# Designs tried in a protein design run: peptides against a protein of PDB entry 5IXI. Part 69

Target 1, 141 residues: chain A of PDB entry 5IXI
Amino acid sequence: TPLLDASSLEYLFAQGQYDLVKCLAPIRDPKTEQDGHDIENECLGMAVLAISHYAMMKKMQLPELPKDISYKRYIPETLNKSIRQRNLLTRMRINNVFKDFLKEFNNKTICDSSVSTHDLKVKYLATLETLTKHYGAEIFE

## One batch from the design tools (peptide; made by RFdiffusion4, then SolubleMPNN)

Design b2_p19_2_s4 (from b2_p19_2, 9 letters changed)
Fold by OpenDDE base, seed 2:
Structure b2_p19_2_s4 (fold): chain B 141 residues (1-141), chain A 19 residues (1-19)
Amino acid sequence: as target 1 above (141 residues)
Amino acid sequence: DYFEENKEKSLEKLKNLFK
Protein backbone atom coordinates (compact mmCIF):
# COMPACT_ATOMS: atom_id res chain seq x y z
CA THR B 1 0.00 0.00 0.00
CA PRO B 2 1.47 3.31 -1.06
CA LEU B 3 1.99 6.12 1.41
CA LEU B 4 -0.50 8.92 0.96
CA ASP B 5 0.33 12.46 1.91
CA ALA B 6 -2.21 14.56 3.75
CA SER B 7 -3.55 16.32 0.67
CA SER B 8 -3.96 13.10 -1.28
CA LEU B 9 -5.71 11.43 1.62
CA GLU B 10 -8.06 14.37 2.03
CA TYR B 11 -8.96 14.24 -1.63
CA LEU B 12 -9.51 10.49 -1.69
CA PHE B 13 -11.65 10.65 1.43
CA ALA B 14 -13.88 13.33 -0.04
CA GLN B 15 -14.11 11.52 -3.35
CA GLY B 16 -14.83 8.23 -1.62
CA GLN B 17 -17.73 9.71 0.30
CA TYR B 18 -19.13 11.14 -2.90
CA ASP B 19 -18.70 7.87 -4.77
CA LEU B 20 -20.44 5.87 -2.06
CA VAL B 21 -23.42 8.20 -1.72
CA LYS B 22 -23.87 8.68 -5.46
CA CYS B 23 -23.45 4.94 -6.06
CA LEU B 24 -20.51 5.54 -8.36
CA ALA B 25 -18.84 2.97 -6.15
CA PRO B 26 -21.75 0.54 -5.86
CA ILE B 27 -22.00 -1.61 -2.78
CA ARG B 28 -21.43 -5.32 -3.16
CA ASP B 29 -24.31 -7.64 -3.96
CA PRO B 30 -25.73 -9.54 -1.01
CA LYS B 31 -25.29 -13.29 -1.08
CA THR B 32 -28.07 -13.93 1.44
CA GLU B 33 -30.73 -12.01 3.29
CA GLN B 34 -28.48 -11.79 6.32
CA ASP B 35 -25.65 -10.57 4.11
CA GLY B 36 -27.96 -7.82 2.92
CA HIS B 37 -28.56 -6.79 6.51
CA ASP B 38 -24.83 -6.84 7.16
CA ILE B 39 -24.24 -4.60 4.16
CA GLU B 40 -26.81 -2.09 5.38
CA ASN B 41 -25.18 -2.05 8.80
CA GLU B 42 -21.80 -1.54 7.16
CA CYS B 43 -23.29 1.47 5.41
CA LEU B 44 -24.47 2.81 8.76
CA GLY B 45 -20.94 2.32 9.99
CA MET B 46 -19.64 4.36 7.10
CA ALA B 47 -22.04 7.12 8.09
CA VAL B 48 -20.77 6.97 11.66
CA LEU B 49 -17.20 7.38 10.44
CA ALA B 50 -18.11 10.25 8.13
CA ILE B 51 -20.13 12.17 10.70
CA SER B 52 -17.50 11.64 13.37
CA HIS B 53 -14.91 13.03 11.00
CA TYR B 54 -17.13 15.99 10.22
CA ALA B 55 -17.63 16.77 13.89
CA MET B 56 -13.93 16.51 14.62
CA MET B 57 -13.01 18.75 11.70
CA LYS B 58 -15.51 21.34 12.87
CA LYS B 59 -14.36 20.92 16.48
CA MET B 60 -17.96 20.28 17.46
CA GLN B 61 -19.49 17.89 19.93
CA LEU B 62 -22.15 15.55 18.61
CA PRO B 63 -25.04 17.36 20.33
CA GLU B 64 -23.90 20.57 18.66
CA LEU B 65 -24.32 19.18 15.16
CA PRO B 66 -27.22 20.43 13.06
CA LYS B 67 -30.35 18.42 13.67
CA ASP B 68 -30.58 17.44 10.02
CA ILE B 69 -27.26 15.60 10.21
CA SER B 70 -28.14 11.93 10.01
CA TYR B 71 -27.21 8.76 8.20
CA LYS B 72 -29.38 9.82 5.26
CA ARG B 73 -26.79 11.97 3.51
CA TYR B 74 -23.93 9.56 4.21
CA ILE B 75 -25.28 6.28 2.83
CA PRO B 76 -25.82 5.13 -0.75
CA GLU B 77 -28.77 6.83 -2.39
CA THR B 78 -30.20 3.44 -3.31
CA LEU B 79 -30.24 2.38 0.32
CA ASN B 80 -31.70 5.70 1.39
CA LYS B 81 -34.54 5.23 -1.08
CA SER B 82 -35.13 1.73 0.22
CA ILE B 83 -35.31 2.92 3.82
CA ARG B 84 -37.72 5.70 2.91
CA GLN B 85 -40.11 3.07 1.60
CA ARG B 86 -40.24 1.28 4.94
CA ASN B 87 -42.97 2.02 7.44
CA LEU B 88 -42.79 4.94 9.86
CA LEU B 89 -42.10 2.87 12.94
CA THR B 90 -39.19 1.13 11.23
CA ARG B 91 -37.73 4.43 10.08
CA MET B 92 -38.06 5.88 13.56
CA ARG B 93 -36.31 2.85 14.98
CA ILE B 94 -33.48 3.16 12.47
CA ASN B 95 -33.05 6.82 13.38
CA ASN B 96 -32.88 6.07 17.08
CA VAL B 97 -30.56 3.12 16.65
CA PHE B 98 -28.23 5.17 14.49
CA LYS B 99 -28.09 8.01 17.00
CA ASP B 100 -27.13 5.53 19.69
CA PHE B 101 -24.61 3.96 17.33
CA LEU B 102 -22.95 7.30 16.71
CA LYS B 103 -22.86 8.20 20.40
CA GLU B 104 -21.43 4.87 21.42
CA PHE B 105 -18.75 5.03 18.76
CA ASN B 106 -17.77 8.47 19.99
CA ASN B 107 -17.69 7.47 23.64
CA LYS B 108 -16.14 4.02 23.33
CA THR B 109 -13.77 4.45 20.41
CA ILE B 110 -12.98 8.04 19.50
CA CYS B 111 -12.59 9.34 23.03
CA ASP B 112 -11.09 6.21 24.53
CA SER B 113 -8.47 5.64 21.84
CA SER B 114 -7.89 9.27 20.84
CA VAL B 115 -8.69 8.63 17.20
CA SER B 116 -7.58 11.33 14.77
CA THR B 117 -9.21 12.59 11.61
CA HIS B 118 -6.35 10.94 9.74
CA ASP B 119 -7.29 7.59 11.24
CA LEU B 120 -10.92 8.03 10.27
CA LYS B 121 -10.05 8.81 6.67
CA VAL B 122 -7.82 5.77 6.34
CA LYS B 123 -10.35 3.43 7.88
CA TYR B 124 -13.19 4.91 5.84
CA LEU B 125 -11.35 4.25 2.60
CA ALA B 126 -10.28 0.79 3.69
CA THR B 127 -13.85 -0.12 4.58
CA LEU B 128 -15.09 1.40 1.35
CA GLU B 129 -12.87 -1.02 -0.54
CA THR B 130 -14.39 -4.04 1.17
CA LEU B 131 -17.95 -2.77 0.96
CA THR B 132 -18.01 -1.85 -2.73
CA LYS B 133 -17.39 -3.60 -6.03
CA HIS B 134 -13.70 -3.43 -6.95
CA TYR B 135 -13.26 0.09 -5.57
CA GLY B 136 -9.89 1.26 -4.34
CA ALA B 137 -7.94 -1.62 -5.79
CA GLU B 138 -5.26 0.71 -7.12
CA ILE B 139 -4.90 2.43 -3.76
CA PHE B 140 -4.90 -0.51 -1.38
CA GLU B 141 -3.04 -3.20 -3.30
CA ASP A 1 -35.38 -4.73 13.57
CA TYR A 2 -32.12 -6.00 12.13
CA PHE A 3 -30.41 -2.63 12.54
CA GLU A 4 -30.87 -2.79 16.27
CA GLU A 5 -29.97 -6.45 16.48
CA ASN A 6 -26.78 -6.02 14.49
CA LYS A 7 -25.74 -2.67 15.95
CA GLU A 8 -23.47 -4.22 18.53
CA LYS A 9 -21.79 -6.33 15.89
CA SER A 10 -21.20 -3.24 13.78
CA LEU A 11 -19.85 -1.36 16.77
CA GLU A 12 -17.37 -4.11 17.44
CA LYS A 13 -16.26 -4.07 13.83
CA LEU A 14 -15.70 -0.33 13.99
CA LYS A 15 -13.85 -0.53 17.28
CA ASN A 16 -11.62 -3.24 15.89
CA LEU A 17 -10.58 -0.95 13.06
CA PHE A 18 -8.82 1.25 15.58
CA LYS A 19 -7.11 -1.34 17.74
Scores: peptide ipSAE 0.151, ipTM 0.775, DockQ to the pose 0.736
Fold by OpenDDE base, seed 3:
Structure b2_p19_2_s4 (fold): chain B 141 residues (1-141), chain A 19 residues (1-19)
Amino acid sequence: as target 1 above (141 residues)
Amino acid sequence: DYFEENKEKSLEKLKNLFK
């Protein structure tokens, strides 16, 4: 994998987030129903990475983040629309699960290791490549 | 739901990115 300078990585990370949310980098097609569930969980994971990066950039801990921080702005719009169609209890559960997901990632990964914003950008882009159909091939081949 | 059921799997996958 080619080495990227800080400015290039910052640009690609921002563009990658935009492409994922706007579905310009569409998520891969599920092979089974369970695969579809796995894909949606991977999308939540992408939101975890993005929000964690945001928190680190702002030098804030998770409890210091605004109470309205949500995965909604960090997942594909198509998935967001799908989730909004689910019943209230399900949506509440998803929200709670995501909060726990974010918390556990912070405690067990970011805090236990010296993860930097640089690391998060790299891993976000790498995961984006695997989650989407053909995105990033020119970067990671 | 399936998010809750598969959260640990996803978390482990994310953690493995940094190993």
Scores: peptide ipSAE 0.151, ipTM 0.774, DockQ to the pose 0.717
Fold by OpenDDE base, seed 4:
Structure b2_p19_2_s4 (fold): chain B 141 residues (1-141), chain A 19 residues (1-19)
Amino acid sequence: as target 1 above (141 residues)
Amino acid sequence: DYFEENKEKSLEKLKNLFK
């Protein structure tokens, strides 16, 4: 946005990632069971944005990234713990679908539409505001 | 826009994994 210079946006993006993962900005309470699933899907989407931004900043393609990079370090720790408690087949499905999500986003959105790191930061912070209980007022008011 | 459309389609693939 025109309200944020590049340095401020970089700082807010980094802090927002930290706050989401550490649950300092807790995700909103689900209104229904399906809403809970939607929230989890949004968290995985946040991981796609964060990893894509990381790859772009490092000028690396997805196959060049360390193999240990996954959604686990880019989602709320509470959700990560919850997923770890699910059965093996479910966890495998989540891993595979996430990998496909990341690849598709990279191939179609990043490469074909020429998305910038600036765009990713803005989208990340905007989604963070809606995903969490009371975050973002100081950023987008 | 194109970005949000692709994101939504990808998010749809992630549904039903948590039921």
Scores: peptide ipSAE 0.065, ipTM 0.686, DockQ to the pose 0.119
Fold by OpenDDE base, seed 5:
Structure b2_p19_2_s4 (fold): chain B 141 residues (1-141), chain A 19 residues (1-19)
Amino acid sequence: as target 1 above (141 residues)
Amino acid sequence: DYFEENKEKSLEKLKNLFK
């Protein structure tokens, strides 16, 4: 179980989501082109965690989620702008990849491991620490 | 597409967070 009490964790999770999307907690600088790709995939992973948490809080299964749900509201605005500048086929692929990512995470991790919303918040914040430049120093150090 | 290519590694990373 996490050290943080439920209220503190809820606050930090909400603030962390906001900070990531609004780039108040900027993602780390890529060291290489491949590192940049890895960072983008990590951001998609963050969206998977956030949406999974949302679904669990609403007691909804993935097929029941609104059809307009997307990674767009759950990734850094800078990345979202970058993706929007890519061609239509690429954007379609990214959307499909993300949907598969979310589905597979739900089926293989959420369901199989009996993950709770508390678990998701902890892992979100932990990943946020590694993904961003200096966010970890504020909470974990 | 690098998203598709690296998806499995990202998924595995997420899975490992909960092991």
Scores: peptide ipSAE 0.152, ipTM 0.773, DockQ to the pose 0.719

Design b2_p19_3_s1 (from b2_p19_3, 9 letters changed)
Fold by OpenDDE base, seed 4:
Structure b2_p19_3_s1 (fold): chain B 141 residues (1-141), chain A 19 residues (1-19)
Amino acid sequence: as target 1 above (141 residues)
Amino acid sequence: DPLFENAREVLKRFFSSFY
């Protein structure tokens, strides 16, 4: 993996986030049903990273974020559509669990300064590489 | 970062129950 300066990393992170959400970097094909679930959870994890990065950049605590903060605009559009097709109870539970987890993640990783925005970007890009079909392969070789 | 890995596993377990 080549060493990237801060500017390059910022660019790649922004572009990667866009590509994931817009499905320009398509998610890898699931090998099994369970693999499909794992992929979805990884996408939700990506949302956590993205939102946390946003909050840190804005110097905002989670309670200061809009009450309607959600994973919806931070996951692939195709996955978002899929989740919206699930029953109301499931969707409500997903929302609540995600928000609770996001809060816990923030408290344990962000608030104590154990993780920086740099770390989030690196983790995001690394996960993106494994989550999508061929994204970033040439960059990180 | 072990914190990321642990957190992601917890998240994974949480959402796995919705499938």
Scores: peptide ipSAE 0.277, ipTM 0.820, DockQ to the pose 0.134
Fold by OpenDDE base, seed 5:
Structure b2_p19_3_s1 (fold): chain B 141 residues (1-141), chain A 19 residues (1-19)
Amino acid sequence: as target 1 above (141 residues)
Amino acid sequence: DPLFENAREVLKRFFSSFY
C-alpha cells in the first residue's frame, strides 16, 4: 500500500466504504463456488473492519454498541439481497458467525489498542483493491 | 450449511496480520 497522508487516507476510506456498499466498486466474479464463499466471507470481514472503525471513532466498547448492529449496512447491497433470500437457518448462522468474530476481533485487537483506526483503514482499502473489479488500479498499482 | 462452515477460519486468515 502506498504511503498516504492522513487526510487522503480518511477520504479514500470513506469513499471506499460507500463504493463497496453501493456496488459502485462491484465485487469480483467468483471463479468457483468455493471462491464465491470466500468472497462473501471477505465481505463480512470488511464489515467487521468498518464497524470496528466506527466503534473506535465513537470511543465505544462492545457492550456499548447498539444491539441492532449487523453486517447489513456494511456489505455490498447485492450480497445483502442474496443473503435475505436464503433460508432462516442460513441467515441465523451468518449472523452468529459475524457477531462471534466481531466480538473476538474487538477483544483481541481493539481493546488492547494493538490496532489503530489507521490500521483498519489501510487494511480495508488494501482488501477492497483485491476484492473488487478494477478498483484503485490507478492508486494502488 | 457448507456455505459458511469454514467462515471463521477464513476470517481468521483475513485478520491474521492483526494478531
Scores: peptide ipSAE 0.441, ipTM 0.898, DockQ to the pose 0.698
Fold by OpenDDE base, seed 3:
Structure b2_p19_3_s1 (fold): chain B 141 residues (1-141), chain A 19 residues (1-19)
Amino acid sequence: as target 1 above (141 residues)
Amino acid sequence: DPLFENAREVLKRFFSSFY
């Protein structure tokens, strides 16, 4: 694995977020229905990382974030469209699960200062490599 | 919709290295 300096890591993290959301780095095809669920959950995890990183950079705690904070702008647009097609109860459940986990993650990792923005970027890029079809080959080989 | 039935467990595993 190549060593990345801070500036390179920052650039790749920003570009990776854009590529994931805009589906320029498309998520891998699911092998089974359960695999599809796991992929979507990993996308929600990516949203948690992105939001947490944003909050840390802005020196904002989770309670200071807008009440309407959501995963919508931090997941692949194709997945967002898919979720919008589901019924109201399902969408409400997804929102609740996401918000609960975001709160838990913030309390257990961000608030106690055990996780840095560097850690979040590394985790994000590492997951992006396995989540998408071909992304990361040029960087992590 | 069983999409996120095990979401919390999967996400906890996802972030296990941070805990």
Scores: peptide ipSAE 0.414, ipTM 0.896, DockQ to the pose 0.683
Fold by OpenDDE base, seed 2:
Structure b2_p19_3_s1 (fold): chain B 141 residues (1-141), chain A 19 residues (1-19)
Amino acid sequence: as target 1 above (141 residues)
Amino acid sequence: DPLFENAREVLKRFFSSFY
């Protein structure tokens, strides 16, 4: 993999978020039902990375973030549409699981300053390459 | 909906490199 300078990494991270959400970099096709669930959970993980990065860049703690913050703006639009079609109880459970993990991630990594914004960007882009069909082929050789 | 059944476990594996 090529060594990226800070400016290039920042650009690729921003573009990668846009491509994932707008489905310009479509997620890979699931091989099984369980694989499909794993893909969806990885998308939720991508949302955690994106939100955590945003909070760190703004020097904000989780309680300071808007109360309506959710995975919805940070996952593929197609997946968001799919989740919206599920029943209310299921959607509530997904929200609770996501919020609980976001809090746990923040407490164990962000608050302890063991993870930097650089680490989050690298993890995001690396996951984006494996999560999507062909994205990153030119970048990650 | 199985999406959240093992979400915590999957997410823990996802972020294992940070812990």
Scores: peptide ipSAE 0.428, ipTM 0.900, DockQ to the pose 0.655

Design b2_p19_3_s2 (from b2_p19_3, 10 letters changed)
Fold by OpenDDE base, seed 1:
Structure b2_p19_3_s2 (fold): chain B 141 residues (1-141), chain A 19 residues (1-19)
Amino acid sequence: as target 1 above (141 residues)
Amino acid sequence: DPMFENARNVLKKFFSVFY
């Protein structure tokens, strides 16, 4: 259970997004190649949480979001640069997997499981704490 | 692609706490 009030949670969620994207809260170093893939997948998951939160706050559904919505502005800039250096086919596949998951998350999780913006913020910050090298602790009880 | 299929499964597991 979170120890923060609603306003503090909102602030830390916004700041956490900024810190992750700008690499002010750098992601942890991979221990293996598979761990590296897991880290990338976690970052993509963070993007899904951020986008879903944004959509809910704006009272928008996925079909109403811009067609060019992407994970690019919601993941660490270093990871974004790495992905851009991969071949076109790989980038297309990453984009397709992300879009498919975002759609599925919206349909099955947001629409069917009554997930709130509060839940998304808590999940985001909890994941951020485990994903980054040195980030704030004891946000949750 | 098995790699991307695995990635999709990992993402699903990532959000399993909401299901």
Scores: peptide ipSAE 0.032, ipTM 0.654, DockQ to the pose 0.614
Fold by OpenDDE base, seed 4:
Structure b2_p19_3_s2 (fold): chain B 141 residues (1-141), chain A 19 residues (1-19)
Amino acid sequence: as target 1 above (141 residues)
Amino acid sequence: DPMFENARNVLKKFFSVFY
């Protein structure tokens, strides 16, 4: 993995989010059913990173974020469509667990630690590289 | 980074129950 300066990292982070959501960088094919679940969890984790980064950049606390903030705009569109096909109770549970986790992550990892926006971008791009099929072949290798 | 790893593990545990 090459050394990236702040400007390059900012650009790649923004583009990476777009590519993931729009499925221009498609997620890898699951090897097993459990692997598929792990992939979905990683995508939801990516949403937490992206939202937390957004909040930090805007200097907004989680309670100040729109009440409708969710993973929906921060995960692959294909996964979002898949989740929407699940029953109402399942979707509600996913939403609630996600919100709880986002809150916990920001309280304990962001507020109580020294995690910076730089760290979030690095973690996001690193995870994106492992999550997608061929993303970053020219950039990260 | 232990902070990220712990968060991932917690996330995996929570969302696995919905499959």
Scores: peptide ipSAE 0.045, ipTM 0.683, DockQ to the pose 0.134
Fold by OpenDDE base, seed 3:
Structure b2_p19_3_s2 (fold): chain B 141 residues (1-141), chain A 19 residues (1-19)
Amino acid sequence: as target 1 above (141 residues)
Amino acid sequence: DPMFENARNVLKKFFSVFY
């Protein structure tokens, strides 16, 4: 992939988040049921990246984040609607898995490692490229 | 809850590049 300057990364990261959430960069069609689950998990992972990036930029730790922090505004709206239609237990499980992973990621990856906001943006954009149908074809050639 | 255990594993794999 081409080397992107900091300004380009910042722009693309912001735009990529918007495009993903607003489904302007639609996620790829699942090939199997398991693939569908993988796609959803990747979306949740994208939310972790976005939230962690936000926290790092604000120099906030997890306890300082809003108590109602969730994946809801960081995943595709279509997926969010789908999740909201699922039964309560499923939604609770998703919330718990996300919350626990977010904590683990921030504690063990952000705090204990040298992960930077730059790394998060790169990972986000790279995942966005693989997760969506045709996003960033010219960028990641 | 095998599905969500798998999900957690997938997420961990997703972020394994940072570990």
Scores: peptide ipSAE 0.038, ipTM 0.668, DockQ to the pose 0.634
Fold by OpenDDE base, seed 2:
Structure b2_p19_3_s2 (fold): chain B 141 residues (1-141), chain A 19 residues (1-19)
Amino acid sequence: as target 1 above (141 residues)
Amino acid sequence: DPMFENARNVLKKFFSVFY
């Protein structure tokens, strides 16, 4: 991994979020059904990283975040469409579990481990590289 | 990355229920 200055890291993080959500950096093809589930979980994890980074940058705690906070704006649009096709009960459960995990992540990782915004950006880009098909080729040029 | 290992385990535990 090349050494990146703070400005370059900030740029790549912002662009990476856009590319993931807009499917400009398409998700890799699943090898099995379980692999497909793991990919979806990784996407939800990406949403947690993005939301946590946003909250930290704004110096906001979870109770101060908008009431409609969810993964919907932070996952690939194709995955969001797939989730919307599932029944209402399943969608409600996904929302509740996501909120619970976001709370646990804040307490156990952000606060207890003193994770910084820098760490979140690095983890986001590293995960993005493994999650997508050809992302990173232009980064190492 | 050990700093995210705990978070990943929690994530897998939560969302594995839906599959």
Scores: peptide ipSAE 0.035, ipTM 0.674, DockQ to the pose 0.113

Design b2_p19_3_s3 (from b2_p19_3, 9 letters changed)
Fold by OpenDDE base, seed 5:
Structure b2_p19_3_s3 (fold): chain B 141 residues (1-141), chain A 19 residues (1-19)
Amino acid sequence: as target 1 above (141 residues)
Amino acid sequence: DPMFENAKEVFKKFFSSFY
């Protein structure tokens, strides 16, 4: 978004994170069970973006991240509640998927300095537009 | 595991702009 200055982008990114987690910008309804899984995985991806942004701002490397790092604070509360109701095996698998996402993203992009905090914010906001219901109508249109 | 394979595919698509 070359039209947004750094301050505006920072504000929108912070607000977008809050809106997603607090379900003020609810995620779209799944059309199928598979679509539901895709939505959940994209939410995990959003968590990866948010955590990576946080780590970069704190100048933390992957090994320096807290051992208890989790997606729980970075996904919609409704999704988090849904996940907590699933069986232990499923929850373990989701945790593993998320950790794999985070490690892979950091190894391929963050460690090589090919991705900036600016890029993360842009990707985050762009994804919110497609992932949530009616988000961005006042901003992107 | 098909679940993990699907997740990986979604991840690749999601982050394709960064590769």
Scores: peptide ipSAE 0.274, ipTM 0.825, DockQ to the pose 0.613
Fold by OpenDDE base, seed 4:
Structure b2_p19_3_s3 (fold): chain B 141 residues (1-141), chain A 19 residues (1-19)
Amino acid sequence: as target 1 above (141 residues)
Amino acid sequence: DPMFENAKEVFKKFFSSFY
């Protein structure tokens, strides 16, 4: 929100990542099978935001990131467990989609400095509010 | 596969504020 100063936003962003991954802020229940897929893809998007923010804070370019970087530590643990139960081909496809999008996002927005760390934190927290069941009621309401 | 065909569309919507 526009009322949050930089220090507060940094704190909330860090806590929000923890809450999402640890499922302390559980993701919303899907209304349909397609909605479930959309939720999963939004979680992958959240991973892109988190990784990009980390890279920017460390002043690392995408090619400098570890080749084995993945979404696994940046999505809800329940979703990660679900993905691990899927067949190898499906998991490979998910990984490829994620890596392609991570590359695209960084090339188009991060490398040209059109997106700041502030923008990433705001987008992350705003998405948490809608992606999870009850997150942010005491913060955003 | 609808899941993966839809992924790009979801990502475009998700990051529309950045493009």
Scores: peptide ipSAE 0.276, ipTM 0.828, DockQ to the pose 0.659
Fold by OpenDDE base, seed 1:
Structure b2_p19_3_s3 (fold): chain B 141 residues (1-141), chain A 19 residues (1-19)
Amino acid sequence: as target 1 above (141 residues)
Amino acid sequence: DPMFENAKEVFKKFFSSFY
């Protein structure tokens, strides 16, 4: 981005992850039940971005990641608590959905080398602005 | 569960900028 240097973008990305997980940047209120489901799925998407970025920075491929890779550390703590209260079958399905997201994203973008760490950070921060309540000012012109 | 039924659609929208 022309407005942010690499160091600033890296900092904002790291801080944004922290703010999302710790609910310092709380997710927006759902307008409908369906909107609530969309928000949860967007949070899973954010986890995919974060994990993919981590893997790329460590120069690890998806098959090299731990088999117990999870969304738990990459979604809002409030959502994580909510998920933990759901029944086993539901939790298993959520895990499967997440793993499908991660695999699909890797196959279509990472493996093709069409996405850079820069792209992931930009997408993450842009989504954070729309997903959360009044998070930060516009960082993109 | 509607969450799972629309998950793929949400995913496509979410990552549309990469495709």
Scores: peptide ipSAE 0.268, ipTM 0.828, DockQ to the pose 0.739
Fold by OpenDDE base, seed 2:
Structure b2_p19_3_s3 (fold): chain B 141 residues (1-141), chain A 19 residues (1-19)
Amino acid sequence: as target 1 above (141 residues)
Amino acid sequence: DPMFENAKEVFKKFFSSFY
């Protein structure tokens, strides 16, 4: 794995977010129904990373984020469309689980300064490589 | 919904590198 300078890492992180959301780097095909659920949860995890990175860059505390903060613009558009087709109770539960985990993650890692924006970018890109079909092969091999 | 049965576990595994 090549060493990336800060500028290159910032570029790749921004481009990676765009590629994931716009499905230019499509997520891998699920092998089982459970695998499909795991993939969706990993996508929600990617949203947590992206939102936390945004908050840190803006030096905002979690309560200072907009009330309507959501995973919707931070996950693949195809997955977002799929979730929209689910019943209201399921969507409410997804929202609650996501918000709870976002809060937990920030309280345990971000607020105590245990995680940096650099760490978030690295984790995001590393996950992007394994979550998507072919993305990252050029960069991480 | 089976999606939520082990969501916490998946998240824990996903973020294990930070804990």
Scores: peptide ipSAE 0.270, ipTM 0.829, DockQ to the pose 0.707

Design b2_p19_3_s4 (from b2_p19_3, 11 letters changed)
Fold by OpenDDE base, seed 1:
Structure b2_p19_3_s4 (fold): chain B 141 residues (1-141), chain A 19 residues (1-19)
Amino acid sequence: as target 1 above (141 residues)
Amino acid sequence: DPMFENARETLKKFFSSFY
């Protein structure tokens, strides 16, 4: 259970997003090539959480979001630069996987379950703590 | 592509706590 009140949780969630994207909270170093892929996928997962939270706060459904919605502004800038350097086909596939998962998450998790914005913030911060090198503040009981 | 199929499974695992 979270040790923080609602206002503190909201603040840390916003700050955590900023720190992740700006690489102020750098992601951990991969131990293997597969670990590197797992880290990238976790970052994409973080983007899904951030976008879903944004949509819920704005009372918007997925079809109402801009058609060009992307993970680009919700992942570490270093990772975004890395992806941009990959070939077109790879970038298209990454985009498709992300969009498909975002749609599935919205339909099956957000709509069919009782997931709240609070749950998304908790999941985001918990993942951020394990994903980054030095973001280990205890915020959970 | 097996790489991206693995990515889908990883993402599903990532959100398993919500299911």
Scores: peptide ipSAE 0.326, ipTM 0.860, DockQ to the pose 0.642
Fold by OpenDDE base, seed 4:
Structure b2_p19_3_s4 (fold): chain B 141 residues (1-141), chain A 19 residues (1-19)
Amino acid sequence: as target 1 above (141 residues)
Amino acid sequence: DPMFENARETLKKFFSSFY
């Protein structure tokens, strides 16, 4: 893995978010049903990272974020479409799990200033590399 | 619900490096 300076990280982080959401960097194929669930949960985790990074950059507290903030714009479009096809109760449960974790992460990690925007970018890109099929082959190897 | 409990555990593992 090459050493990335701050400017390079900023660029790659922005591009990586775009590639993940637009499925230009497609997520890996699940090996089992449970693996599929794990992939979805990792995508939700990626959304938490992206939202938290955005909030930190804007110096916004979590309660100041729009009330309708969700994972929808921060996960692969294919996954978002899949979730929308599920029944209302399931979608509500997914929303609750996401919101609960986002709140917990911000309260315990972001508000305490234990994590920097740099840390979030590194974690995002590292996860993106393992989550997608071929992403980072040219950049991270 | 086991499915969503598993989701919570997976997310906790995902962010384990931050705690």
Scores: peptide ipSAE 0.314, ipTM 0.857, DockQ to the pose 0.594
Fold by OpenDDE base, seed 3:
Structure b2_p19_3_s4 (fold): chain B 141 residues (1-141), chain A 19 residues (1-19)
Amino acid sequence: as target 1 above (141 residues)
Amino acid sequence: DPMFENARETLKKFFSSFY
């Protein structure tokens, strides 16, 4: 794994977000139904990282974020379409779980653990490598 | 719902490296 300087890390993080959302780096195929759920949860985790990074860069606390904050713009478009096809109750539950975790992450990780934007970018890219098909090979070899 | 409880546990594991 090559050492990445701050500028390279910033570039790769931005590009990685775009590639994930636009499905230019498609998520891996699930091996089982449970694996599919795990993949979705990892995607939601990626959204938490992206939103938290955004908030930190804008010097905004979680309560200062728009009330309609959502994972929709931070997950693969294919997954977003899939979630939209689910019933209202399921969508509401997904929203609640996401918002609760985002709040918890902000309180316990961002505030208490003093996690930096650098840490978020590293975690994001590391997860992106394992989550997507053949992505990051050129970066992490 | 066990599905969403599992999701919460998975997410906690996902961020365990930050704690």
Scores: peptide ipSAE 0.299, ipTM 0.849, DockQ to the pose 0.672
Fold by OpenDDE base, seed 2:
Structure b2_p19_3_s4 (fold): chain B 141 residues (1-141), chain A 19 residues (1-19)
Amino acid sequence: as target 1 above (141 residues)
Amino acid sequence: DPMFENARETLKKFFSSFY
C-alpha cells in the first residue's frame, strides 16, 4: 500500500466523507435483514467518527457543539431519507442510541485515551473501504 | 427493544479497536 502523509490523509478523509454522504461511494448491498441493520449501524459509527473529529479539530466539548448536531448530515443521504420515513418512536430511539454512544465514545475513548484525529481518519477510511462497494480499491491495495 | 440493544452492541464492537 502507498504511504499516506498527513496532507494526503486529510484530503482523503475529507473526500471520503463527501463521497459517503453524497452516495458517490454507495454502501454495499445487504445480504439479510440483520446485515442491513449492521450496515446502518456502521454508518452511524461513521457519523460518530466524523463528529468526534470535528469536535477535536475545533477543540470543542460535546456540550459546546451546535444543538442541531446529529447523524443526519454525516450518513448517506439515501439512508437519512429512509430513516426520516420511519415512525417518530423509531426515530427517537435511533437518536437516543446515537447520542448515548457519542457521549460514551467521547468520555471513554477520546478523553480517557490517546486517540487522535489521525486515528479517527484512519479508522474512517478503513471502514469506508469495507462498507462501500468499490471505494478504496486503489488506495488500500 | 432488541433492535436498539443490538445497535449499541454493534457500535461498541465497531469501536473495539480504540479500547
Scores: peptide ipSAE 0.293, ipTM 0.849, DockQ to the pose 0.645

